# Ledger of designs, part 47: peptides against a protein of PDB entry 5EIB

Target 1, 366 residues: chain A of PDB entry 5EIB
Amino acid sequence: VDLEPGTMDSVRSGPFGQIFRPDNFVFGQSGAGNNWAKGHYTEGAELVDSVLDVVRKESESCDCLQGFQLTHSLGGGTGSGMGTLLISKIREEYPDRIMNTFSVMPSPKVSDTVVEPYNATLSVHQLVENTDETYCIDNEALYDICFRTLKLTTPTYGDLNHLVSATMSGVTTCLRFPGQLNADLRKLAVNMVPFPRLHFFMPGFAPLTSRGSQQYRALTVPELTQQMFDSKNMMAACDPRHGRYLTVAAIFRGRMSMKEVDEQMLNVQNKNSSYFVEWIPNNVKTAVCDIPPRGLKMSATFIGNSTAIQELFKRISEQFTAMFRRKAFLHWYTGEGMDEMEFTEAESNMNDLVSEYQQYQDATAD
Target 2, 366 residues: chain A of PDB entry 5EIB as posed
Amino acid sequence: VDLEPGTMDSVRSGPFGQIFRPDNFVFGQSGAGNNWAKGHYTEGAELVDSVLDVVRKESESCDCLQGFQLTHSLGGGTGSGMGTLLISKIREEYPDRIMNTFSVMPSPKVSDTVVEPYNATLSVHQLVENTDETYSIDNEALYDICFRTLKLTTPTYGDLNHLVSATMSGVTTCLRFPGQLNADLRKLAVNMVPFPRLHFFMPGFAPLTSRGSQQYRALTVPELTQQMFDSKNMMAACDPRHGRYLTVAAIFRGRMSMKEVDEQMLNVQNKNSSYFVEWIPNNVKTAVCDIPPRGLKMSATFIGNSTAIQELFKRISEQFTAMFRRKAFLHWYTGEGMDEMEFTEAESNMNDLVSEYQQYQDATAD

## One batch from the design tools (peptide; aimed at target 1 Q126 G337)

Design b2_p18_6_s4 (made by RFdiffusion4, then SolubleMPNN; from b2_p18_6, 8 letters changed)
Fold by OpenDDE base, seed 1:
Structure b2_p18_6_s4 (fold): chain B 366 residues (1-366), chain A 18 residues (1-18)
Amino acid sequence: as target 1 above (366 residues)
Amino acid sequence: SFEYVKRKAYHYKPPKPV
């Protein structure tokens, strides 16, 4: 789905374009112009029914519909505005199904789009209310991984998207292969989301190795375990050491000893015990899938629900507030039928979310 | 490239207020 035809043509002409049904390409002619309001109330609203018709058709063809997975950006107009409209409409029609998102967070390091803080804040307001699970994929963290860890002098969107795809493949492993922990979206939500509003995850992937070092690095369970808990491997730009994990899932892939995995997972929890809440018992879950990812002998994927994710929302909030106080570009949103109150409500709800994370960070076992 | 996306973002001149 897009409001611009050129993205659909790129997907169709791509190496995997043939896996998608032609009728499932729904696109507009007039893009959202990086305006959330165009995505949500005007251009996106004109296209949403056509998307819902496809969603219904594909849902009816499922033997067991667990829920929906949306991949979108929060900095643009289509992914943010139309994406959140779709989430709302799908939730209205399928209230008993899980809504899962991969939400790409904007960063000034990656994009010069000035209105990204508005689009992101308006989107987060919708995601808090209308998703059950949101993987926060931060373009700032992806850029920093590419530059610092992967030693890419000039990161490309291809390099960032490679990290995104590896992470998406990792976190969905349990859904795609039988007999795993978190084998369904609902079970993942039960294990990862102790509080309904606190459903924003920091993902991580291991191994992350520069091309020059790949040939010299052994892939071992201890190295994977150490790397996936390293703050520099988080795909959200927050430091887990500044918060506490509410819940964690680790998904190992490849032929390895379950005993060694359990030992290393216990060791890393003990080493980092100060960064976990003590009042959620058994808050770390581990899965091992014998099937490695393509091109690797083994990998580990991390899913963290941490109160440190508030650093990401604070960054967006600070950028939003700095623009909103100046009423910068507001006429582009109000001209599409938005009220200034909706900006204030979205800012308030995001600040409330930050406050909720802080409260649970400071909570002690009674 | 990041430069190409930057160029596309720069070529979206805000519509002049009519």
Scores: peptide ipSAE 0.009, ipTM 0.427, DockQ to the pose 0.023
OpenDDE base, seeds 2, 3, 4, 5: peptide ipSAE 0.000, 0.000, 0.000, 0.000; ipTM 0.376, 0.350, 0.375, 0.392

Design b2_p18_7 (made by RFdiffusion4)
Pose (drawn by RFdiffusion4):
Structure b2_p18_7 (pose): chain A 366 residues (1-366), chain P 18 residues (1-18)
Amino acid sequence: as target 2 above (366 residues)
Amino acid sequence: SATRTNERLATAETRREA
């Protein structure tokens, strides 16, 4: 789905472009120009029922639908504006299904548009209310990993998407292969989301590799465990050691000692017990899958529900406030008939989200 | 949330027509 028609061509000309159902390409003529109001209201509304028809069709041919997963950026107009409209419409039509999103957060280091904080805040407001799980993929973190760790002086979207694809493969492994833990979206959600609004996850993985060089050695289980908890291996630009984990899911892939995995996971939990909330006993679940990802013999994937994710929302909120106080470019949004109060409503909801993460960060079992 | 979204869509459309 895109309001921009040129997106259809690039996907088709891609390696697996012909494998998609031709009828499932739903596109517009213009597209939103980084205007969330255009995406949602204006233009996305024009296009949205066509998308829902396709969604309804894919759903009626399901034996037992688990739910939906949406990939989109929060900084633009279409993936952000229309994407959240689609989520709201799907929530109305399929209220008992899990909604899961892979949402990429904007960063000034990657994209040169100052309205991106507007678009992201209006979107975060929709996701807080309407999604069950959201993987926070931070362009800020992706750029820093490429620039500082992978030493790529000029990171491309290809460089960033290599990190995203490795992460998406890792976090969906329990859904795609036989296993006991978090095998479906609802079970994963019940284990990861203690409070409905706090469903933004911090993904990480190890080892971090630059695409095309080179290999190995394969990591030891200790090396995997330590790296997957490292702040430098997170896809969100937050220091996990600045907050506390409410829940964690760890996924080890490849051939390895299950016993050694158990010992190392127990080791990181009790050496660093102060970083795991004490009022949620046994809040770290571990899954092993025998099939490694491509190019690797061993890998680990980390999924965290950490109070430190408030740093991501504080950063967006600060940029949003800096722009919104000067009312810059606001008429671009209200020109599409959007209420200015929707900006204030979204800002307040995001700041409320930050306060809630802090409340549980300071909470004690006493 | 869906009701609010539908109402906002209708309001926005009316505002554009006006």

Design b2_p18_7_s1 (made by RFdiffusion4, then SolubleMPNN; from b2_p18_7, 10 letters changed)
Fold by OpenDDE base, seed 4:
Structure b2_p18_7_s1 (fold): chain B 366 residues (1-366), chain A 18 residues (1-18)
Amino acid sequence: as target 1 above (366 residues)
Amino acid sequence: SAARDEAALARARAARAA
């Protein structure tokens, strides 16, 4: 789905374009112009019914519908505005199904779109209320990984998208292979989300490899485990040491000893015990899949529900506040039918979320 | 779309180097 036709043409002409049904390509002509309001109230609102018709058709064809998975950006107008509109409409129609998102967080390191903080804040407001689980894929973190870890002096979107693809493949491993931990979306939510509003995940991946780097780095289980818990391997720009893990899932892929994995996972928990809440029992889950990812002998994927995720929201909030105080570009949004009150409500809800994370970070077992 | 994105990323890099 896109409000511009060019994206659909690119997907269709790509190496995997034929795996999608032609009738499932729904697109507009005018685009959103990086405006959340155009995506949510005008251009996106004109297209949303056509998308919902396709969603209904595909849902009816499912033998067992678990829920929905949306991949979108929060910095643009289409992914943010229309994406959150779709989430709202789907949730209204399918209230008993899981809403899962891969939400790409904006960063001024990777884009010069000045209104991204508005689009992100307005989107987060919707995601807090209307999703059950959200993977925070942060362009800030992706850029930093490319620049600092992968030593790419001039990261490209190709480099960032490679990390996104690896992460998405990793976190969906248990959904794609039988007999794994969190084998369905609902089980994932039950294990990972102890409090309904605190459903934003910090994903991580090891080993980190650039696109075209065929360095078959043979990693060991101890190395994978240590890298997976390293802040430098997190796809959200947060330091886990500045917060506490509510829940963690670790997904190992490749041929390895389950015993060794369990030992290393226990060791890393014990070493980092101060960074876990003690009042949630059995809050670390581990899975091992014998099938490695393409081009690797083994990998580890991390899913963390950490109170440190508040650092991401604080960054967006600070950027939002700096623009909103000046009323910069507000007329672009109000001209599409928005009220300034919606901006203040979105900011307030995101700040409340930050406060909730901080509350649980400071909580002790009685 | 890809060209637009790379241009935006290039501008962002330039702004940080500045």
Scores: peptide ipSAE 0.083, ipTM 0.740, DockQ to the pose 0.020
OpenDDE base, seeds 1, 2, 3, 5: peptide ipSAE 0.006, 0.045, 0.033, 0.093; ipTM 0.469, 0.702, 0.657, 0.744; seed 5 fails the geometry check

Design b2_p18_7_s2 (made by RFdiffusion4, then SolubleMPNN; from b2_p18_7, 10 letters changed)
Fold by OpenDDE base, seed 5:
Structure b2_p18_7_s2 (fold): chain B 366 residues (1-366), chain A 18 residues (1-18)
Amino acid sequence: as target 1 above (366 residues)
Amino acid sequence: SAAKDRERLAKAREKRKE
């Protein structure tokens, strides 16, 4: 789905364009112009019914519908505005199904779109209320990984999107291969989300290796485990050491010893015990899938529900507040039918979310 | 193209140094 035809043409002409049904390409003509309100109230609202018709048709063809997965950017107008409109409409029609998102967070290091803080804040407000699980994929973290870890001097969107793809493949492993931990979206939510509003995940992937060192790196379970818990491997620009893990899932892929995995997972928890809440029992889950990812002998994917995610929301809130106090560009949103009150409500709800994460960070076992 | 993306990201970084 896109509000611009050129995006759909690029997907259709791409190496995987033939995987998708032609009738499942729904697109507009005008685009959202990086405006959340155009995506949510005008251009997106004109297209949403056509998307819902496709969603219904595909849902009816499912033997067992678990839920929905949306991949979108929160910095743009289409992914943020129309994406959150779609989430709302799907939630209304399918209230008993899981809503899962891969939400790409905007960063000043990656984009020059001035209104990204508005689009992100307005989107987070919708995601807090209408999603069950949100993977926070931060363009800042992706850029830093590409530059520092992968040694890419000039990271591209292609390089960032490769990390997104690896992460998405990793976190969906248990859904795609039978007999795994978190074999469905609902089990994932039960294991990862102890409090309904606190459903924002820090994803991570290992191995992350520069092209120049890839030939010399032995992939071992200890190295994967260490790298997976390293703050530099988090795909959200938060330091887990500044917060506490509420819940963790680790998904190992490839032929490895389950005993060695369990030993390394216990060792990393014991070494990092101060960074876990003590009042949630059995809050670390581990899965091993014998099928490695393409081109690797083994990998590990990390999913963390950490109170450190508040650093990401604080960054967005600070940028939002700096613009909103100046009333900068507000007329672009109000001209599409928004009220200034919706900005204040979105800011308030995001600040409440930050306060909730801080409360649970400071909570002790009574 | 990857070249257009590099140019866009480079321009985005230059505008933020101003």
Scores: peptide ipSAE 0.082, ipTM 0.745, DockQ to the pose 0.019
OpenDDE base, seeds 1, 2, 3, 4: peptide ipSAE 0.014, 0.023, 0.000, 0.015; ipTM 0.531, 0.635, 0.314, 0.544

Design b2_p18_7_s3 (made by RFdiffusion4, then SolubleMPNN; from b2_p18_7, 11 letters changed)
Fold by OpenDDE base, seed 4:
Structure b2_p18_7_s3 (fold): chain B 366 residues (1-366), chain A 18 residues (1-18)
Amino acid sequence: as target 1 above (366 residues)
Amino acid sequence: SAARDDAAIAAARAKRAA
């Protein structure tokens, strides 16, 4: 789905374009112009019913519908505005199904689109209420990984999207292969989301590899485990040491010893015990899939529900406040049917979410 | 397009290096 036709043509002409049904390409002509309000109330609202018709048709074709997965950006107008409209409409029609998102967080390191903090804040407000599981894929973190870890002087969207694809492949491993932990979206939610509003995940991946570096680095299980818990391997720009893990899932892929994995996972928990809440029993889950990812002998994927995710929301809030205080570009949103109150409500709800994470960070076992 | 996207990243970097 896009509000611009050129994206659909790029997907269709791509190496995997033929795996998608032609009728499932739904697109507009005008685009959202990086405006959340165009995506949510005007251009996106005109297109949403045609998307819902496709969603219904595909849902009826499912033997067992678990839920929905949306991949979208929060900095643009289409992914943010139309994406959150679509989430709301799907939630209304399928209230008993899981809503899962891969939400790409904007960063001024990656884009010069000045209104991204508005689009992100307005989107987070919707995601808090209308999703069950949200993977926070942060362009700040992706840029920093490419620049600092992968030594790419000029990271491209191709480089960032390679990390996104590796992360998405990692976190969906248990859904794609039988006999794994969190084999369905609902079990993932039960294991990862102890409190309904606190459903924003910090993903991580090891080993980190660029598209050009087929470094067949034979990593060991100890090295994978250590890298997976390292803040520099997180796809969200948060330091886990500044918060506490509510829940963790670790997905190992490749031929390895289950015993060695369990020993290393216990060791990393014990070494980092101060960074876990003590009042959630059995809050770390581990899976091992014998099938490695393409081009690697082994990998580890991390899913963390950490109170440190508040650092990401604080960053967006600070950027939002700096623009909103100046009333910068508000007329672009109000001209599409928004009220200034919607900005204040979205900011308030995101700040409430930050306060909730802080409350559970400071909570002790009585 | 990927080209438009790469141009946006390049522009954002140029603004931070200035």
Scores: peptide ipSAE 0.039, ipTM 0.582, DockQ to the pose 0.020
OpenDDE base, seeds 1, 2, 3, 5: peptide ipSAE 0.033, 0.034, 0.012, 0.034; ipTM 0.487, 0.467, 0.393, 0.524

Design b2_p18_7_s4 (made by RFdiffusion4, then SolubleMPNN; from b2_p18_7, 10 letters changed)
Fold by OpenDDE base, seed 4:
Structure b2_p18_7_s4 (fold): chain B 366 residues (1-366), chain A 18 residues (1-18)
Amino acid sequence: as target 1 above (366 residues)
Amino acid sequence: SAAKDEERIAAARAKRAA
């Protein structure tokens, strides 16, 4: 789905364009112009019914519908505005189904789009209320991985998208291969989300590899285990050491000893015990899939529900506040039918979410 | 949330049609 026709042509002309039905390509003629309000109330609202018709048709074709997965950007007007409208409408029609998102967080290191903090804050407000599971894929973290770890002097969208694809492939491993931990979206929610509003995940991946790096060095299980818990491997720009893990899932892929994985996972938990909440029993889950990712002998994917994710929301909130105090570009949103009160409500709800994470970070077992 | 969105969508459509 896109409000611009040109994005769809890139998917159709791509190496996998034929896996999608032509009738499932829904697109507008006029883009959102990086405006959440155009995505949510005007251009997106004109297109949403045609998207819902396709969603219904595909849902009726499912033998067992678990839920929905949305991949979207929170910086742009289409992914943020129309994406959150679509989530709201799907949740209304399918209240018993899981809503899962891959939400790409904006960064001024990656994009010069000045209004991204507005689009992100307005989107997070919707995601808090209308999703069950949200993977935070942070362009800040992706840029920092490309620049600092991969030594790319000028990271491209191609480099960032490679990390996104590796992360998405990793976190969906258990859904794609039978007999694994978190084999369905509902089991994932039960294991990862102890409190309904605290459903924002910090993904991580090891090994970190760039496109065109032919030297896929096979890591050992100890190296994979250590790297997936390293803050430098996190796809969200937060330090886990500044918070506490509520829940963790680790997904190993490749031919390895399950015993060695369990030993290394126990060792990393014991070494980092101060960074876990003690009042959630069995809050670390491990899966081993014998099928490695393409081009690698083994990998590890991390999913963390950490109170450190508040650093990401604080960054967005600070950027939002700096613009909103100046009333910068507000007329672009109010001209599309928004009220200034919606900005204040969204900021308040995101700050409440930060406060909730902090409360659970400071909670001790009495 | 959904009801507020519908009212705002309707209001935005009315503004564009004027």
Scores: peptide ipSAE 0.323, ipTM 0.892, DockQ to the pose 0.607
OpenDDE base, seeds 1, 2, 3, 5: peptide ipSAE 0.314, 0.303, 0.227, 0.304; ipTM 0.895, 0.888, 0.853, 0.890; seed 1 fails the geometry check

Design b2_p18_8 (made by RFdiffusion4; failed a check: the pose's geometry)
Amino acid sequence: PKPAVPKAAAAAAAAAAA
Pose (drawn by RFdiffusion4):
Structure b2_p18_8 (pose): chain A 366 residues (1-366), chain P 18 residues (1-18)
Amino acid sequence: as target 2 above (366 residues)
Amino acid sequence: PKPAVPKXXXXXXXXXXX
């Protein structure tokens, strides 16, 4: 789905472009120009019922639908404005299904548009209310990993998307292969989301590799465990050691000692016990899958529900406030008929989200 | 400019290439 028609061509000309159902391409003529109001209201509304028809069709041919997963940026107009429209319409129509999103957060280091904080805040407002699980993929973190760790002086979207694809493969492994833990979206959600609004996850993985060089050695289980908890291996630009984990899911892929995995996971939990909330006993679940990802014999994937994610929302909120106080480009949005109070409503909801993460960060069992 | 519209949710999806 895109409002921009050129997106259809690039996907089709891609390696697996022909494999998609031709009828499932739903596109517009213009597209939103980084205007969330266009995406949602204006233009997305024009296009949205066509998308829902296709969604309804895919759903009726399902033996037992688990739910939906959406990939989109929060900084633009379509993936953000429309995406969140689509999410709201799907929530109305399929209220008992899990909604899961892979949402990429904007960063000034990657994209040169100052309205991106507007678009992201309006979107975060929708996701807080309407999604069950959201993987926070931070372009800030992706750029820093490429620039500082992978030493790519000029990171491309391809460089960033290599990190995203490795992450998406890792976090969906329990859904795609036989296993006991978090095998479906609802079970994963019940294990990861203690409070409905706090469903933004910090993904990480190890080892971090630059695409096309080179290899190995394969990591030891200790090396995997330590790296997958490292702040430098997170896809969200937050220091996990600045907050506390409410829940964690760890996924080890490849051939390895299950016993050694158990010992190392127990090791990181009690050496660093102060970083795991004490009022959620046994809040770290571990899954092993025998099939490694491509190019690797061993890998680990980390999924964290950490109070430190408030740093991501504080950064967006600060940029949003800096722009919104000067009312810059606001007429672009109200020109599509959007209420200015929607900006205030979204800002308040995001700041409320930050306060809630801090409340549980300071909470004690006493 | 367009007339005011009722408030609503949002939500949709996108794609990319190398």

Design b2_p18_8_s1 (made by RFdiffusion4, then SolubleMPNN; from b2_p18_8, 15 letters changed; failed a check: the pose's geometry)
Amino acid sequence: MLPPKPRTGGGASGFWSD

Design b2_p18_8_s2 (made by RFdiffusion4, then SolubleMPNN; from b2_p18_8, 15 letters changed; failed a check: the pose's geometry)
Amino acid sequence: MLPKRPRTGGGASTFSSE

Design b2_p18_8_s3 (made by RFdiffusion4, then SolubleMPNN; from b2_p18_8, 15 letters changed; failed a check: the pose's geometry)
Amino acid sequence: MRPPLPRTGGGASTSWSD

Design b2_p18_8_s4 (made by RFdiffusion4, then SolubleMPNN; from b2_p18_8, 13 letters changed; failed a check: the pose's geometry)
Amino acid sequence: MLPPMPKTGGGGSGAWAD

## One batch from the design tools (peptide; aimed at target 1 N130 D339 N349)

Design b2_p19_1 (made by RFdiffusion4)
Pose (drawn by RFdiffusion4):
Structure b2_p19_1 (pose): chain A 366 residues (1-366), chain P 19 residues (1-19)
Amino acid sequence: as target 2 above (366 residues)
Amino acid sequence: AATEAEREALRARREERRA
């Protein structure tokens, strides 16, 4: 789905472009120009019922639908504006299904548009109310990993998307292969989301590799465990050691000692017990899958529900406030008939989300 | 009218999740 028609061509000309159902391409003529109001209201509303028809069709041909997963950026107009409209319409029509999103957060280091904080805040407001699980993929973190760790002086979207694809493969492994833990979206959500609004996850993986060089050695289980908890291996630009984990899901892929995995997972939990909330006993679940990802014999994927994710929302909120106080470009949004109070409603909801993460960060079992 | 309906629906969801 895109309001921009040129997106259809690039996907089709891609390696697996012909495998998609031709009828499932739903596109507009213009597209939103980084205007969330256009995406949602204006233009996305024009296009949205066509998308829902296709969604309804895919759903009726499902033996037992688990739910939906949406990939989109929060900084633009279509993936953000229309994407959150689609989520709201799907929530109305399929209220008992899990909604899961892979949402990429904007960063000034990657994109040169100052309205992106507007678009992201209006979107975060929708996701807080309407999604069950959201993987926070931070362009800030992706750029820093490429620039500082992978030593790519000029990171491209291809460089960033290599990190995203490795992460998406890792976090959906329990859904795609036989296993006991978090095997479906609802079971994953019940294990990861103690409070409905706090459903933004910090993904990480090890080893971090630059595409096309080179290899190995394969990591030891200790090396995997330590790296997947490392702040430098997170896809969100937050220091996990600045907050506390409410829940964690760890996924080890490849051939390895299940005993050694158990010992290392127990090791990181009790050496660093102060970083795991004490009022949620046994809040770290571990899954092993025998099939490694491409190019690797061993890998680990980390999924964290950490109070430290408030740093991500504080950064967006600060940029949003800096722009919104000067009312810059606000007429672009209200020109599409959007209420200015929606900006204030979204800002307040995001700041409320930050306070809630801090409340549980300071909470004690006493 | 559709916009206000959607905003009311969003407000109802907020109330449900903060319950």

Design b2_p19_1_s1 (made by RFdiffusion4, then SolubleMPNN; from b2_p19_1, 9 letters changed)
Fold by OpenDDE base, seed 4:
Structure b2_p19_1_s1 (fold): chain B 366 residues (1-366), chain A 19 residues (1-19)
Amino acid sequence: as target 1 above (366 residues)
Amino acid sequence: MERERERERLRERRAELLA
């Protein structure tokens, strides 16, 4: 789905364009112009029924519908505005199904779009209420990985998208291969989300490999485990050491000893025990899949529900506040039928979420 | 008119979801 036809044409003409049914390409003619309000209330609202018709058709064709997965950006108008509209409409029609998202967080290091903090804040407000689980894929973190770790002088969207694809492949491993931990979206939510509003995940991946780098680093299980818990391997720009893990899932891929994995996972938990909440028992889950990702002998993927995710929301909130206090560009949104109160409500709800994470970070077992 | 009605419906539903 897109409000711009050119993106859809690129997907259709791409090497995997034939995987998608032609009738499932739904697109507008007028893009959202990086405006959440155009995506949510005007251009997106005109297209949403056509998308819902496709969603219904595909849902009816499923033998067992678990839920929905949305991949979208929060900085643009389409992914943020129309994406959150779709989430709301799908939630209304399928209230008993899991809503999962891969939400790409904006960064001024990646895009010069000045209104991204508005689009992100308005989107997070919707995601707090209408999703069950959200993977936070932060362009700040992706840029930093490309620049600092991969030594790319000028990271491209292709470089960032390679990291996104590796992460998405990793976190969905248990859904795609039988006999794994969190084999369905509901089990993932039960294991990862102890409190309904605290459903934002910090993903991580090891080894970090650049696009086209054939450096088969044969990593060991200990090295994979250490790198997976390293803040430099996180796809959200948060330091886990500044918070506490509520829950963790680790997914290992490749031929390795389960015993060695369990030993290393125990060691990393013990070494980092101060960074876990003590009042959630058995809050670390491990899976091993014998099938490695393409081009690697082994990998480890991390899913963390950490109170450190508040650093990401604080960054967006600070940027939002700096613009909103000046009423900068508000006329672009109000002209699409938004009220200034909607901005204040979204800011308030995101700040409440930050406060909730902080409360659980400070909570001790009595 | 139709765009305004849809905006109003979306606002009402958002209010219902937040209530």
Scores: peptide ipSAE 0.033, ipTM 0.597, DockQ to the pose 0.235
OpenDDE base, seeds 1, 2, 3, 5: peptide ipSAE 0.014, 0.011, 0.020, 0.025; ipTM 0.482, 0.364, 0.569, 0.586; seeds 2, 5 fail the geometry check

